# Designs tried in a protein design run: peptides against a protein of PDB entry 1ZZD. Part 32

Target 1, 109 residues: chain A of PDB entry 1ZZD
Amino acid sequence: FQVVNPYLLRDLVDLGIWDEGMKQYLITQNGSIQGLPNVPQELKDLYKTVWEISQKTIINMAADRSVYIDQSHSLNLFLRAPTMGKLTSMHFYGWKKGLKTGMYYLRTQ

## One batch from the design tools (peptide; aimed at target 1 Q55 G85 K86)

Design b2_p21_6_s4 (made by RFdiffusion4, then SolubleMPNN; from b2_p21_6, 10 letters changed)
Fold by OpenDDE base, seed 1:
Structure b2_p21_6_s4 (fold): chain B 109 residues (1-109), chain A 21 residues (1-21)
Amino acid sequence: as target 1 above (109 residues)
Amino acid sequence: MDFVPDEEELKYLEEVLKKLE
């Protein structure tokens, strides 16, 4: 299976730094943005925590720990009241449901 | 594809995340 963090993608798009090069970078770095100079430290700290939690879950379930990003088929997520907790939960929810489609957009209702 | 998460599942996952953190 593949793990996709749609919120990271969203934030990178919002920063205006998302492109094919960034996509390939994230794939090679297993989703880590710690080495990106164009990313604010606050986002690095945020997604470091999210990444660590995600890795613990993946490891505990003895699943593949690699992070894959697929934008050919995007999944749009809708939240009525988005919070960081819910965003993270949605990431795991999609994983639990076996969603293999890349998550790209988060929309607030 | 559009996806709307189940609120019950989200609550469960939040609890799990707190334990794993």
Scores: peptide ipSAE 0.019, ipTM 0.272, DockQ to the pose 0.094
OpenDDE base, seeds 2, 3, 4, 5: peptide ipSAE 0.016, 0.015, 0.019, 0.011; ipTM 0.287, 0.252, 0.255, 0.278; seed 4 fails the geometry check

Design b2_p21_7 (made by RFdiffusion4)
Pose (drawn by RFdiffusion4):
Structure b2_p21_7 (pose): chain A 109 residues (1-109), chain P 21 residues (1-21)
Amino acid sequence: as target 1 above (109 residues)
Amino acid sequence: DGFEEEEEENLEKIEELEEEL
């Protein structure tokens, strides 16, 4: 099979750019839209992959919502070019933000 | 990743800990 994010899909049709220079490109690009040559910036900002969102924001939103969480939450973490240093900063950042669950799975590469 | 500013400092600390071990 293979199916595209239906919201991203609706928008590409609404621009008529859902030509084949897309279904193909999208698959051989991990489903990323940054750096597509013909796509508005607003769409680029709205459809960031999790690999394209700073884990800093991920942790901050987790900290925000955690004051309302009686228990904890499964906080999966995503690192692009993972170094031991970046991981260390990520752990400490979540740790100093007072999170109960600093990390569920680490998805990487 | 959002943690590039602290990477070098953390790597230096890791090297120092390895030398002490």

Design b2_p21_7_s1 (made by RFdiffusion4, then SolubleMPNN; from b2_p21_7, 7 letters changed)
Fold by OpenDDE base, seed 2:
Structure b2_p21_7_s1 (fold): chain B 109 residues (1-109), chain A 21 residues (1-21)
Amino acid sequence: as target 1 above (109 residues)
Amino acid sequence: SGFEEDEEKNLELLEKLLEEL
């Protein structure tokens, strides 16, 4: 099942654009508002889904954390359409950035 | 995902490594 982000819901209501049509749109778009012309870019930037964030950026963030904290953290990556090439790139990039514990969780859309 | 630009390059590297096995 899918649950709408409560903060996103609030902002859409405040914009006066929340209705049944918007609800159905979000369901079909897996929570994404990136394609909506009547939503400010500021909100689009704020409410990017896990599928819209660069996984390379996530790895960078994880590598940065590993420098300052213990390795007692998990890493989750998400891909819309995974290929062997993308998975290989993710692995090598993680290794290059010093993530020696590897990938803990991989999810696909 | 941010890896589309690196995919081809890394595949080429992987192919070279596999040939050496």
Scores: peptide ipSAE 0.050, ipTM 0.438, DockQ to the pose 0.645
OpenDDE base, seeds 1, 3, 4, 5: peptide ipSAE 0.006, 0.007, 0.012, 0.015; ipTM 0.232, 0.198, 0.240, 0.300; seed 3 fails the geometry check

Design b2_p21_7_s2 (made by RFdiffusion4, then SolubleMPNN; from b2_p21_7, 9 letters changed)
Fold by OpenDDE base, seed 4:
Structure b2_p21_7_s2 (fold): chain B 109 residues (1-109), chain A 21 residues (1-21)
Amino acid sequence: as target 1 above (109 residues)
Amino acid sequence: SGFEETEEENLKKLAELLALA
């Protein structure tokens, strides 16, 4: 189980570097962006602490089984909804309005 | 609906979704 900081996601989208590869990278690295060559150092510095907070959250979520199960169950229903494409578009609406560079999309794996 | 939510709320939901996916 992993939790990614939402503001990190925003910044990655704004940089125009969000893609499926980035998604998988974040998953495998537990949200860390420290190893990404296409991320400015300023953002890496900013999200060092964010990453640590996220890791703490992950640990807490793992420790609290009820919270983990409830979240997973709810999100699973969402992911398998027939209207997933439309729901995804709605989630990105706010991002698109403020997006200056790049494109953001969510793909389920 | 998703369009009625704030950007922050959308980001949070996406973050959670990404974590699960």
Scores: peptide ipSAE 0.026, ipTM 0.326, DockQ to the pose 0.032
OpenDDE base, seeds 1, 2, 3, 5: peptide ipSAE 0.023, 0.024, 0.017, 0.019; ipTM 0.316, 0.407, 0.288, 0.293

Design b2_p21_7_s3 (made by RFdiffusion4, then SolubleMPNN; from b2_p21_7, 8 letters changed)
Fold by OpenDDE base, seed 1:
Structure b2_p21_7_s3 (fold): chain B 109 residues (1-109), chain A 21 residues (1-21)
Amino acid sequence: as target 1 above (109 residues)
Amino acid sequence: DGFEETEEENLKKLLEKLELE
């Protein structure tokens, strides 16, 4: 079963767009509101799922952290529909950023 | 997610890397 983000639920109710149809939509979309035209962009940016957050940003953040830590750390990347090309690009980008560990945990939806 | 999706370009990069190593 799926649990809806309580803050998202609140905001959707405040917008007056919460109904059974919206509930079913979110279930089928795994919580994503990106495809909803009646939701402000600000909220879309706020409530991005792990599958919608820029993976490049995640890698950048990990690289920044790796400068200050000596121990190995895991990096989780989430891709909804990875292609060989995209995976290769991520690999090279991580390599260029000088990540100390090549231990990337790739999760696919 | 901010990454290049062109397989052809990525393949070229792979080949270049393999040649350097």
Scores: peptide ipSAE 0.054, ipTM 0.343, DockQ to the pose 0.454
OpenDDE base, seeds 2, 3, 4, 5: peptide ipSAE 0.000, 0.011, 0.020, 0.013; ipTM 0.196, 0.247, 0.287, 0.245

Design b2_p21_7_s4 (made by RFdiffusion4, then SolubleMPNN; from b2_p21_7, 8 letters changed)
Fold by OpenDDE base, seed 4:
Structure b2_p21_7_s4 (fold): chain B 109 residues (1-109), chain A 21 residues (1-21)
Amino acid sequence: as target 1 above (109 residues)
Amino acid sequence: SGFEEEEEKNLEELKKLLEKL
């Protein structure tokens, strides 16, 4: 499992865009929000600079709130000659279509 | 400990950045 960044979680909740789909998107992007079109650039810039916050703080908050990302399930998606743009669009589309469970495994044919 | 000191530094840096938002 992956511990959720509590500050990122707070900011996404404040934006009103936090849901299970967003959670699954983050798991496939290793926590990156850079490819999300509905996130303000200011927030992207912040998390581009501050990828790592206090590990002690994260651990303490996680222990208290039990906020984790589960990777127990997966779905295989196949792309031909994928680009970064295509991948981000696909993941965002998956989120918009109501991704609920499972990590996307991207494979090239 | 060295870890605690480094974590405090990281936390202070984060606080400064968050205040700019």
Scores: peptide ipSAE 0.025, ipTM 0.373, DockQ to the pose 0.015
OpenDDE base, seeds 1, 2, 3, 5: peptide ipSAE 0.008, 0.021, 0.010, 0.021; ipTM 0.241, 0.275, 0.193, 0.320

Design b2_p21_8 (made by RFdiffusion4)
Pose (drawn by RFdiffusion4):
Structure b2_p21_8 (pose): chain A 109 residues (1-109), chain P 21 residues (1-21)
Amino acid sequence: as target 1 above (109 residues)
Amino acid sequence: EFEELLEFLQEYEEKYIDETY
């Protein structure tokens, strides 16, 4: 099979750019839209992959919501070019933010 | 020893956390 994010899909049709220079490009690009030559910046900002969102924001939003969480939450973490240093900063950042669950799975590469 | 560990980890946080994508 293969299906595109329906919201991203609606928008590409609404711009008529859902030509084949897309279904194909999208698959051989991990489903990323940054650096597509013909897509508005607003769409680029709205459809960031998790690999394109700073794990800093991910942790901050987790900290925000956590004051309302009686228990904890499964906080999966995503690193692009993972170094031991970046991981260390990610652990400490979540740690100093007072999170109960600093990390569920680490998805990487 | 624990305070030295926390200072060390803070330096790592300042250095790397904005690169964690």

Design b2_p21_8_s1 (made by RFdiffusion4, then SolubleMPNN; from b2_p21_8, 8 letters changed)
Fold by OpenDDE base, seed 1:
Structure b2_p21_8_s1 (fold): chain B 109 residues (1-109), chain A 21 residues (1-21)
Amino acid sequence: as target 1 above (109 residues)
Amino acid sequence: MEEELLKELEEVLEKYIDEAY
């Protein structure tokens, strides 16, 4: 499983273009966004030089996520036919907004 | 569809944060 750069993920979510299709595209392109027509050039330029995150940052983020998941309060969202991309985006948005509580998603048919 | 979902999510999350803090 390819881990997407969290900063790239943030920017793609902010652009509103993060979905399952985008995720699959990035996997096939080894994380490159250079070929995406709906991404501003300034972001492409930025991520030409940003390929890695320090191990310290990765560890800190993982720790933060663990704390986030373990919080007593939880947010439950009901989705119709959620995709992995949507779930990922939702998790990231929760993180971005500073939520420090668990987030669960239930599918409604 | 995705944009609408993100908007709804943002609204829900903002309300949640306001209630939690």
Scores: peptide ipSAE 0.018, ipTM 0.267, DockQ to the pose 0.023
OpenDDE base, seeds 2, 3, 4, 5: peptide ipSAE 0.013, 0.016, 0.018, 0.014; ipTM 0.293, 0.272, 0.304, 0.284

Design b2_p21_8_s2 (made by RFdiffusion4, then SolubleMPNN; from b2_p21_8, 8 letters changed)
Fold by OpenDDE base, seed 5:
Structure b2_p21_8_s2 (fold): chain B 109 residues (1-109), chain A 21 residues (1-21)
Amino acid sequence: as target 1 above (109 residues)
Amino acid sequence: EEEKLLEELEKIMEKYIDEAY
């Protein structure tokens, strides 16, 4: 179990902002640096977690895969705070993109 | 009708994605 990405750790050290407080913050935030004002946006974009990746991007990638897969396949989605509305929207978006019928596995924090 | 619904749902989904960050 790795809490902090080693490259992220390096970059935080290079920025001079790595300390015990930062470590505890990352633990509390499950590795997310998105809420840190003293971190450049470029690094935030680079080190997005599975909970921060665009769900639309995930669905698009799945749709792209489905073009090459004949059999039914499953899709794993990662959502920090799913709602019924969001799930419904994602389902229909996936349908529109031509995803094969199958089981969507939802993972939440 | 169905196409219009899907387009609206896409917009809603994008809103939720933005809020998830």
Scores: peptide ipSAE 0.020, ipTM 0.380, DockQ to the pose 0.292
OpenDDE base, seeds 1, 2, 3, 4: peptide ipSAE 0.019, 0.018, 0.016, 0.006; ipTM 0.330, 0.333, 0.305, 0.220; seeds 3, 4 fail the geometry check

Design b2_p21_8_s3 (made by RFdiffusion4, then SolubleMPNN; from b2_p21_8, 9 letters changed)
Fold by OpenDDE base, seed 1:
Structure b2_p21_8_s3 (fold): chain B 109 residues (1-109), chain A 21 residues (1-21)
Amino acid sequence: as target 1 above (109 residues)
Amino acid sequence: SAAEKLKELQEIMEKYIDEAY
């Protein structure tokens, strides 16, 4: 059971960027906004969580390994230095380009 | 082809990420 942080919801609404797509994105990202290009850095700083920090650390520790995010469609990506932020941004960008769902397989070069 | 389009998209995504961060 996942619920969007009510304060985050408020701020996103105030920014005028809250919609069904944003909601779905947040669900897939467990509430992370760190990779959203249309969110002010101030809000990203405000809503940093232990989870986001931990995930970033975990991904960085595995930077030279494959990162696998399981969704419905298959998407294989190659990144030089993947981070949680990059993964989030890439997912969001993919969503904006019509890749609503996908299984993301990232490898470093 | 679909594979070519996917590759193009990946390249665009990488550029987007590089520009965003």
Scores: peptide ipSAE 0.023, ipTM 0.240, DockQ to the pose 0.072
OpenDDE base, seeds 2, 3, 4, 5: peptide ipSAE 0.012, 0.014, 0.006, 0.013; ipTM 0.238, 0.260, 0.226, 0.222; seeds 4, 5 fail the geometry check

Design b2_p21_8_s4 (made by RFdiffusion4, then SolubleMPNN; from b2_p21_8, 9 letters changed)
Fold by OpenDDE base, seed 1:
Structure b2_p21_8_s4 (fold): chain B 109 residues (1-109), chain A 21 residues (1-21)
Amino acid sequence: as target 1 above (109 residues)
Amino acid sequence: MEEELLKKLEEVMKKYIDEAY
């Protein structure tokens, strides 16, 4: 089921742009606000959906944490349009960064 | 064989790492 992000809701209310139309827009866009012209960039950066976050950054952060983790962490990666090239690149990059688990699950749209 | 594979992987990485994700 759909979960409302209360922080996003609050910020949209504070911007004075929350209404039934905005609600329906967010539902249609699966929570993405990137296409909203009336939303400041700082909020767009804050409220990125998983599909809008750089997976390279995710891998980097995982690598940074991994040195403090004994076993391994279940790193999930998200690609809208995966290709063999992209996947190979991600696996190799994660491996080069020393990740024990480069990709636990791959999620796609 | 390993060196050749690594070279190919590096080429793929260089191609996609900055743009693909």
Scores: peptide ipSAE 0.028, ipTM 0.571, DockQ to the pose 0.708
OpenDDE base, seeds 2, 3, 4, 5: peptide ipSAE 0.009, 0.010, 0.028, 0.008; ipTM 0.243, 0.219, 0.541, 0.214

## One batch from the design tools (peptide; aimed at target 1 S54 M90 Y93)

Design b2_p22_3 (made by RFdiffusion4)
Pose (drawn by RFdiffusion4):
Structure b2_p22_3 (pose): chain A 109 residues (1-109), chain P 22 residues (1-22)
Amino acid sequence: as target 1 above (109 residues)
Amino acid sequence: SEEIEEDWEEMEEELEEYLEEK
């Protein structure tokens, strides 16, 4: 099979750019839209992959919501070019933010 | 992304400052 994010999909049709320079490009690009040459910046900002969102923001939103969480939450973490140093900062950052669950799975590469 | 890398620099600085204090 193969299906595109329906919201991203609606927007590409609404711009008529849903030409084949897309369904193909999108698959051989991990489903990323940053650096597509013909896509508005607003769409780029709205459809960031998790690999394109700073794990800092992920942790901050987790800390924000956590004061309302009686228990905890499964906080999966995503690192692009993973070094031991970046992982260490990610663990500490979540640790100092007071999180109960600093990390569920680490998805990487 | 430059923003993601800047966030990593900031998080590492925070850890270094904490370790210096300890």

Design b2_p22_3_s1 (made by RFdiffusion4, then SolubleMPNN; from b2_p22_3, 7 letters changed)
Fold by OpenDDE base, seed 4:
Structure b2_p22_3_s1 (fold): chain B 109 residues (1-109), chain A 22 residues (1-22)
Amino acid sequence: as target 1 above (109 residues)
Amino acid sequence: SEEIEKDYKEMEEELKKALEEE
């Protein structure tokens, strides 16, 4: 599993804020830059980790792809704090969107 | 975030509506 996106690394270097301290911070934060005050908001929006993205969006994108291709691989979903309500609603939403042949793999942090 | 939680609430509401219609 890649902790640091190579493009993120480039941008942090370009900002002049990449150092050993930053590297250690990213490791402890599992790649998240959301808590960094010296990073522009535009970069924070661009480099969201899987735990910081709405899984509804992931399901929507998968549904859009399913129009053209058969989904042979399982769809991975990521939830930081899963609840029965969230899991059930996501499963239902995916089913409603046409992901009937898709298998769901849940990952938790 | 509030945006992410909003999406989850929307999906939950859709499920509730579907269950009520059955």
Scores: peptide ipSAE 0.142, ipTM 0.705, DockQ to the pose 0.900
OpenDDE base, seeds 1, 2, 3, 5: peptide ipSAE 0.125, 0.110, 0.129, 0.129; ipTM 0.683, 0.669, 0.664, 0.688

Design b2_p22_3_s2 (made by RFdiffusion4, then SolubleMPNN; from b2_p22_3, 6 letters changed)
Fold by OpenDDE base, seed 2:
Structure b2_p22_3_s2 (fold): chain B 109 residues (1-109), chain A 22 residues (1-22)
Amino acid sequence: as target 1 above (109 residues)
Amino acid sequence: SKEIEEDYKEMEEELKKYLLEK
């Protein structure tokens, strides 16, 4: 599997900060650049990993797509520390947003 | 992050409202 987004790699090269050390750092950080002090905030906002994005936003985006596509989508959700409350509320929220026939796959870090 | 946790709380509140309305 690739840890680094290819577009992120391009932008890091353009910044002149890509090297073997950066590569190893990103591997240890599971692709996250949020902790890098020499990366502009704009890039940090653009290249958030799945663990750094609100799953509510992911559900909203899936619901928007399902309006025009068969609602048989498989939706992957990513939570660092899942709780029963979070899982139940996300399932309900997805249902409320119209993901009636969608499948939910939970991934934990 | 704080923003992400707030989104989870919002989803939980939506569920609570639904359950109270039934």
Scores: peptide ipSAE 0.148, ipTM 0.717, DockQ to the pose 0.926
OpenDDE base, seeds 1, 3, 4, 5: peptide ipSAE 0.143, 0.076, 0.132, 0.121; ipTM 0.708, 0.599, 0.705, 0.687

Design b2_p22_3_s3 (made by RFdiffusion4, then SolubleMPNN; from b2_p22_3, 7 letters changed)
Fold by OpenDDE base, seed 3:
Structure b2_p22_3_s3 (fold): chain B 109 residues (1-109), chain A 22 residues (1-22)
Amino acid sequence: as target 1 above (109 residues)
Amino acid sequence: SEEIEKDFEEMEKELKEALEKE
């Protein structure tokens, strides 16, 4: 399965900023262009990775946990979030479902 | 990162092929 958005390369080429250095940089950034200063914000918003979205969810949940009881077991569950390379559409769905269940658990325990 | 590298290599190949067909 493909991890990187297939249209990302096209848009970077259209911007005239694609080269071997850019490729290597993106590889080290797990496909994220969020840190690139010469990329329009619109493209950054468009190409937010599934991993970045998941991380945002995790952060929000962690913030919520600060108000509720901290359970090490539940934390471990969420720390087992799949990496970008392991996420498919089906995996992402399963992850979201697990997060929602976990948040409910934290609120009720 | 290895999988990402493979993705970029594949995309570059496809892009090159597409440009050659234009």
Scores: peptide ipSAE 0.129, ipTM 0.700, DockQ to the pose 0.015
OpenDDE base, seeds 1, 2, 4, 5: peptide ipSAE 0.026, 0.141, 0.027, 0.018; ipTM 0.491, 0.722, 0.454, 0.437; seed 2 fails the geometry check

Design b2_p22_3_s4 (made by RFdiffusion4, then SolubleMPNN; from b2_p22_3, 7 letters changed)
Fold by OpenDDE base, seed 5:
Structure b2_p22_3_s4 (fold): chain B 109 residues (1-109), chain A 22 residues (1-22)
Amino acid sequence: as target 1 above (109 residues)
Amino acid sequence: SKEIEEDYKEMEEELKKALEEE
């Protein structure tokens, strides 16, 4: 699996911190650099994995796009630790924002 | 992250309000 974003790889090389240890770290962390102390916060903000992004934002963006896209298009949602409360709330929120029911897929880590 | 959890909390609160208003 390609765990490392090619642009992230470039930036890590430019920082001079790319090595075998870094590679192994990223593999174990599923591509996340959030825990690295030697990476600037700017890069951490830029290279968030899908598990590190608010799905509320994703839903908002999808709702905005739904005005211009086919209703048959699907939305993928990513939750690291899903709960019934989160799932129900997200479903309701999506519905309230005008998304069609059944047009999204849940992914878990 | 805290920010993400806050967003979920907000969505939960919106659901709660909707249920209370029905």
Scores: peptide ipSAE 0.113, ipTM 0.669, DockQ to the pose 0.932
OpenDDE base, seeds 1, 2, 3, 4: peptide ipSAE 0.113, 0.110, 0.103, 0.063; ipTM 0.670, 0.667, 0.634, 0.627

Design b2_p22_4 (made by RFdiffusion4)
Pose (drawn by RFdiffusion4):
Structure b2_p22_4 (pose): chain A 109 residues (1-109), chain P 22 residues (1-22)
Amino acid sequence: as target 1 above (109 residues)
Amino acid sequence: EEEEELLEELEEVEEKYIDETY
């Protein structure tokens, strides 16, 4: 099979740029839209992959919501070019934010 | 004292790397 994010899909059709220079590009680019030459910036900002969102923001939003969570939450973490240093900062940052669950799975590469 | 020194080192590592965690 293969299906594109329906919201991203609706927008590409609404711009008529859903030409084949897309279904193909999108698959051989991990489904990323940053650096597509013909896509508005607003769409780029709205459809960031998790790999394109700073794990800092992910941890902050988790800390925000956590004051309302009686238990905890499964906080999966995503690192692009993973170094031991970046992982250490990610663990400590979640730790000092007071999170109960600093990390569920680490998805990487 | 050892725990405070460790936390200071970890804070320095955090300031150095956390903005690169994508």

Design b2_p22_4_s1 (made by RFdiffusion4, then SolubleMPNN; from b2_p22_4, 7 letters changed)
Fold by OpenDDE base, seed 4:
Structure b2_p22_4_s1 (fold): chain B 109 residues (1-109), chain A 22 residues (1-22)
Amino acid sequence: as target 1 above (109 residues)
Amino acid sequence: MEEEELLKKLEEIMEKYIDTAY
């Protein structure tokens, strides 16, 4: 099932509101942010549930952010049909890109 | 197998799995 738009996830992290509570909320709401406080209405109107963004792009974005962020943020990935090989590959790719933290949250569809 | 060869092979595998839906 679709949960969170990768760009939305990025923005939630950037807003500093990504935590365990947010994670559980998104799970129970099937990724909907319409009921979330502390999220600008503009974002609610903009974001759609999309799983079509390359995971490599997500990792690259995280790596790019890590250059300018002192504290590490967990990498969060969403996959339609993950395999052990794919998960391992993404983990190592993140490591190769110099991410401060590995994969913290995996969401499957 | 040399370490360099192994690393190259791993990189190829990583790219394959990241770029595909498998």
Scores: peptide ipSAE 0.019, ipTM 0.310, DockQ to the pose 0.364
OpenDDE base, seeds 1, 2, 3, 5: peptide ipSAE 0.018, 0.023, 0.017, 0.015; ipTM 0.316, 0.349, 0.307, 0.218; seeds 1, 2, 3, 5 fail the geometry check

Design b2_p22_4_s2 (made by RFdiffusion4, then SolubleMPNN; from b2_p22_4, 10 letters changed)
Fold by OpenDDE base, seed 1:
Structure b2_p22_4_s2 (fold): chain B 109 residues (1-109), chain A 22 residues (1-22)
Amino acid sequence: as target 1 above (109 residues)
Amino acid sequence: SAEEEKLKKLEEIMNKYIDTAY
């Protein structure tokens, strides 16, 4: 299921552009506003940054959690445009960080 | 060794792509 970012929702409402059409658009675009012409670029940049959380940071967090978790937790990675190189590097980095479980779920945007 | 070369290559890939969003 999809959950709209509450801050994004707020900003879209404040812009007066939130409607059923916008809702459907976000559903089809997996929450991305990058393609919306009526959204200020500054806002696009903001939520681009929010969405583009460093995969390295995510892996680090997963590795940190693995220290305290004996049960296998899957690593979930979200990529807008994954490449073979990107996937390889993330897998390698995760391996070096000692993740007990590999990357089970790769999600594209 | 072949394994060492593989690791080196992977490290190079890591340095190139790990910190990119795409």
Scores: peptide ipSAE 0.025, ipTM 0.267, DockQ to the pose 0.594
OpenDDE base, seeds 2, 3, 4, 5: peptide ipSAE 0.019, 0.013, 0.016, 0.010; ipTM 0.235, 0.195, 0.253, 0.248

Design b2_p22_4_s3 (made by RFdiffusion4, then SolubleMPNN; from b2_p22_4, 9 letters changed)
Fold by OpenDDE base, seed 2:
Structure b2_p22_4_s3 (fold): chain B 109 residues (1-109), chain A 22 residues (1-22)
Amino acid sequence: as target 1 above (109 residues)
Amino acid sequence: MEKEEELKKLEEIMNKYIDEAY
């Protein structure tokens, strides 16, 4: 773990709790925010790391997302060496931004 | 078209973040 998830970073900034201490905390905790009392549970759920969430839960979340996929709108995402964590984060970031009825296209570079 | 344009902008922003962070 070397770099903080950019979407998590933005949300922490929006909460007004991002600082150097938070950065060091995340590095120490391998990106986990589960132990932070000043972070809403919704964000904790959203940004659970791959090793903090069961595969079943991941599948359920993916299924929930799939219910709202529509051909009327689309979002193309390009990733370099995508991981499950990256894919999950970007999907739910899109969801948070109102892409509830979009079609998702994943590309590798 | 307005929503499509917004989606395109979001796509660009997200890809930029991904490129910078990973």
Scores: peptide ipSAE 0.018, ipTM 0.228, DockQ to the pose 0.042
OpenDDE base, seeds 1, 3, 4, 5: peptide ipSAE 0.008, 0.012, 0.014, 0.012; ipTM 0.205, 0.241, 0.252, 0.206; seed 5 fails the geometry check

Design b2_p22_4_s4 (made by RFdiffusion4, then SolubleMPNN; from b2_p22_4, 9 letters changed)
Fold by OpenDDE base, seed 4:
Structure b2_p22_4_s4 (fold): chain B 109 residues (1-109), chain A 22 residues (1-22)
Amino acid sequence: as target 1 above (109 residues)
Amino acid sequence: SAFEELLKKLEEIMNKYIDEAY
């Protein structure tokens, strides 16, 4: 399971603050960096929007990519307030759009 | 197949809720 956003991981590594302690912290905080005092505010602002991105847009992009890729890619969905109905709709929408693989990992905040 | 038909029906039902879900 992809617990940490790969782009966030890269940014934290670039900042030189990535270690096992940071990893454990992110796990306990469900991937949130908002409470970290040693992270620039700009980075916090950048990654807080992850939960606000249209999931439909994400699924559309994934579906578009799936037409041209020959390998399975993980699809991570981020929902601030998921409901069973919303999850089901997302699943069928992805299926309708021709995703080769289902939802790999669901993250909730 | 019957399974595929069931999924199709479920998809049709959920399709009208997709826009509201996002």
Scores: peptide ipSAE 0.021, ipTM 0.345, DockQ to the pose 0.294
OpenDDE base, seeds 1, 2, 3, 5: peptide ipSAE 0.016, 0.021, 0.020, 0.016; ipTM 0.285, 0.330, 0.291, 0.279; seed 1 fails the geometry check

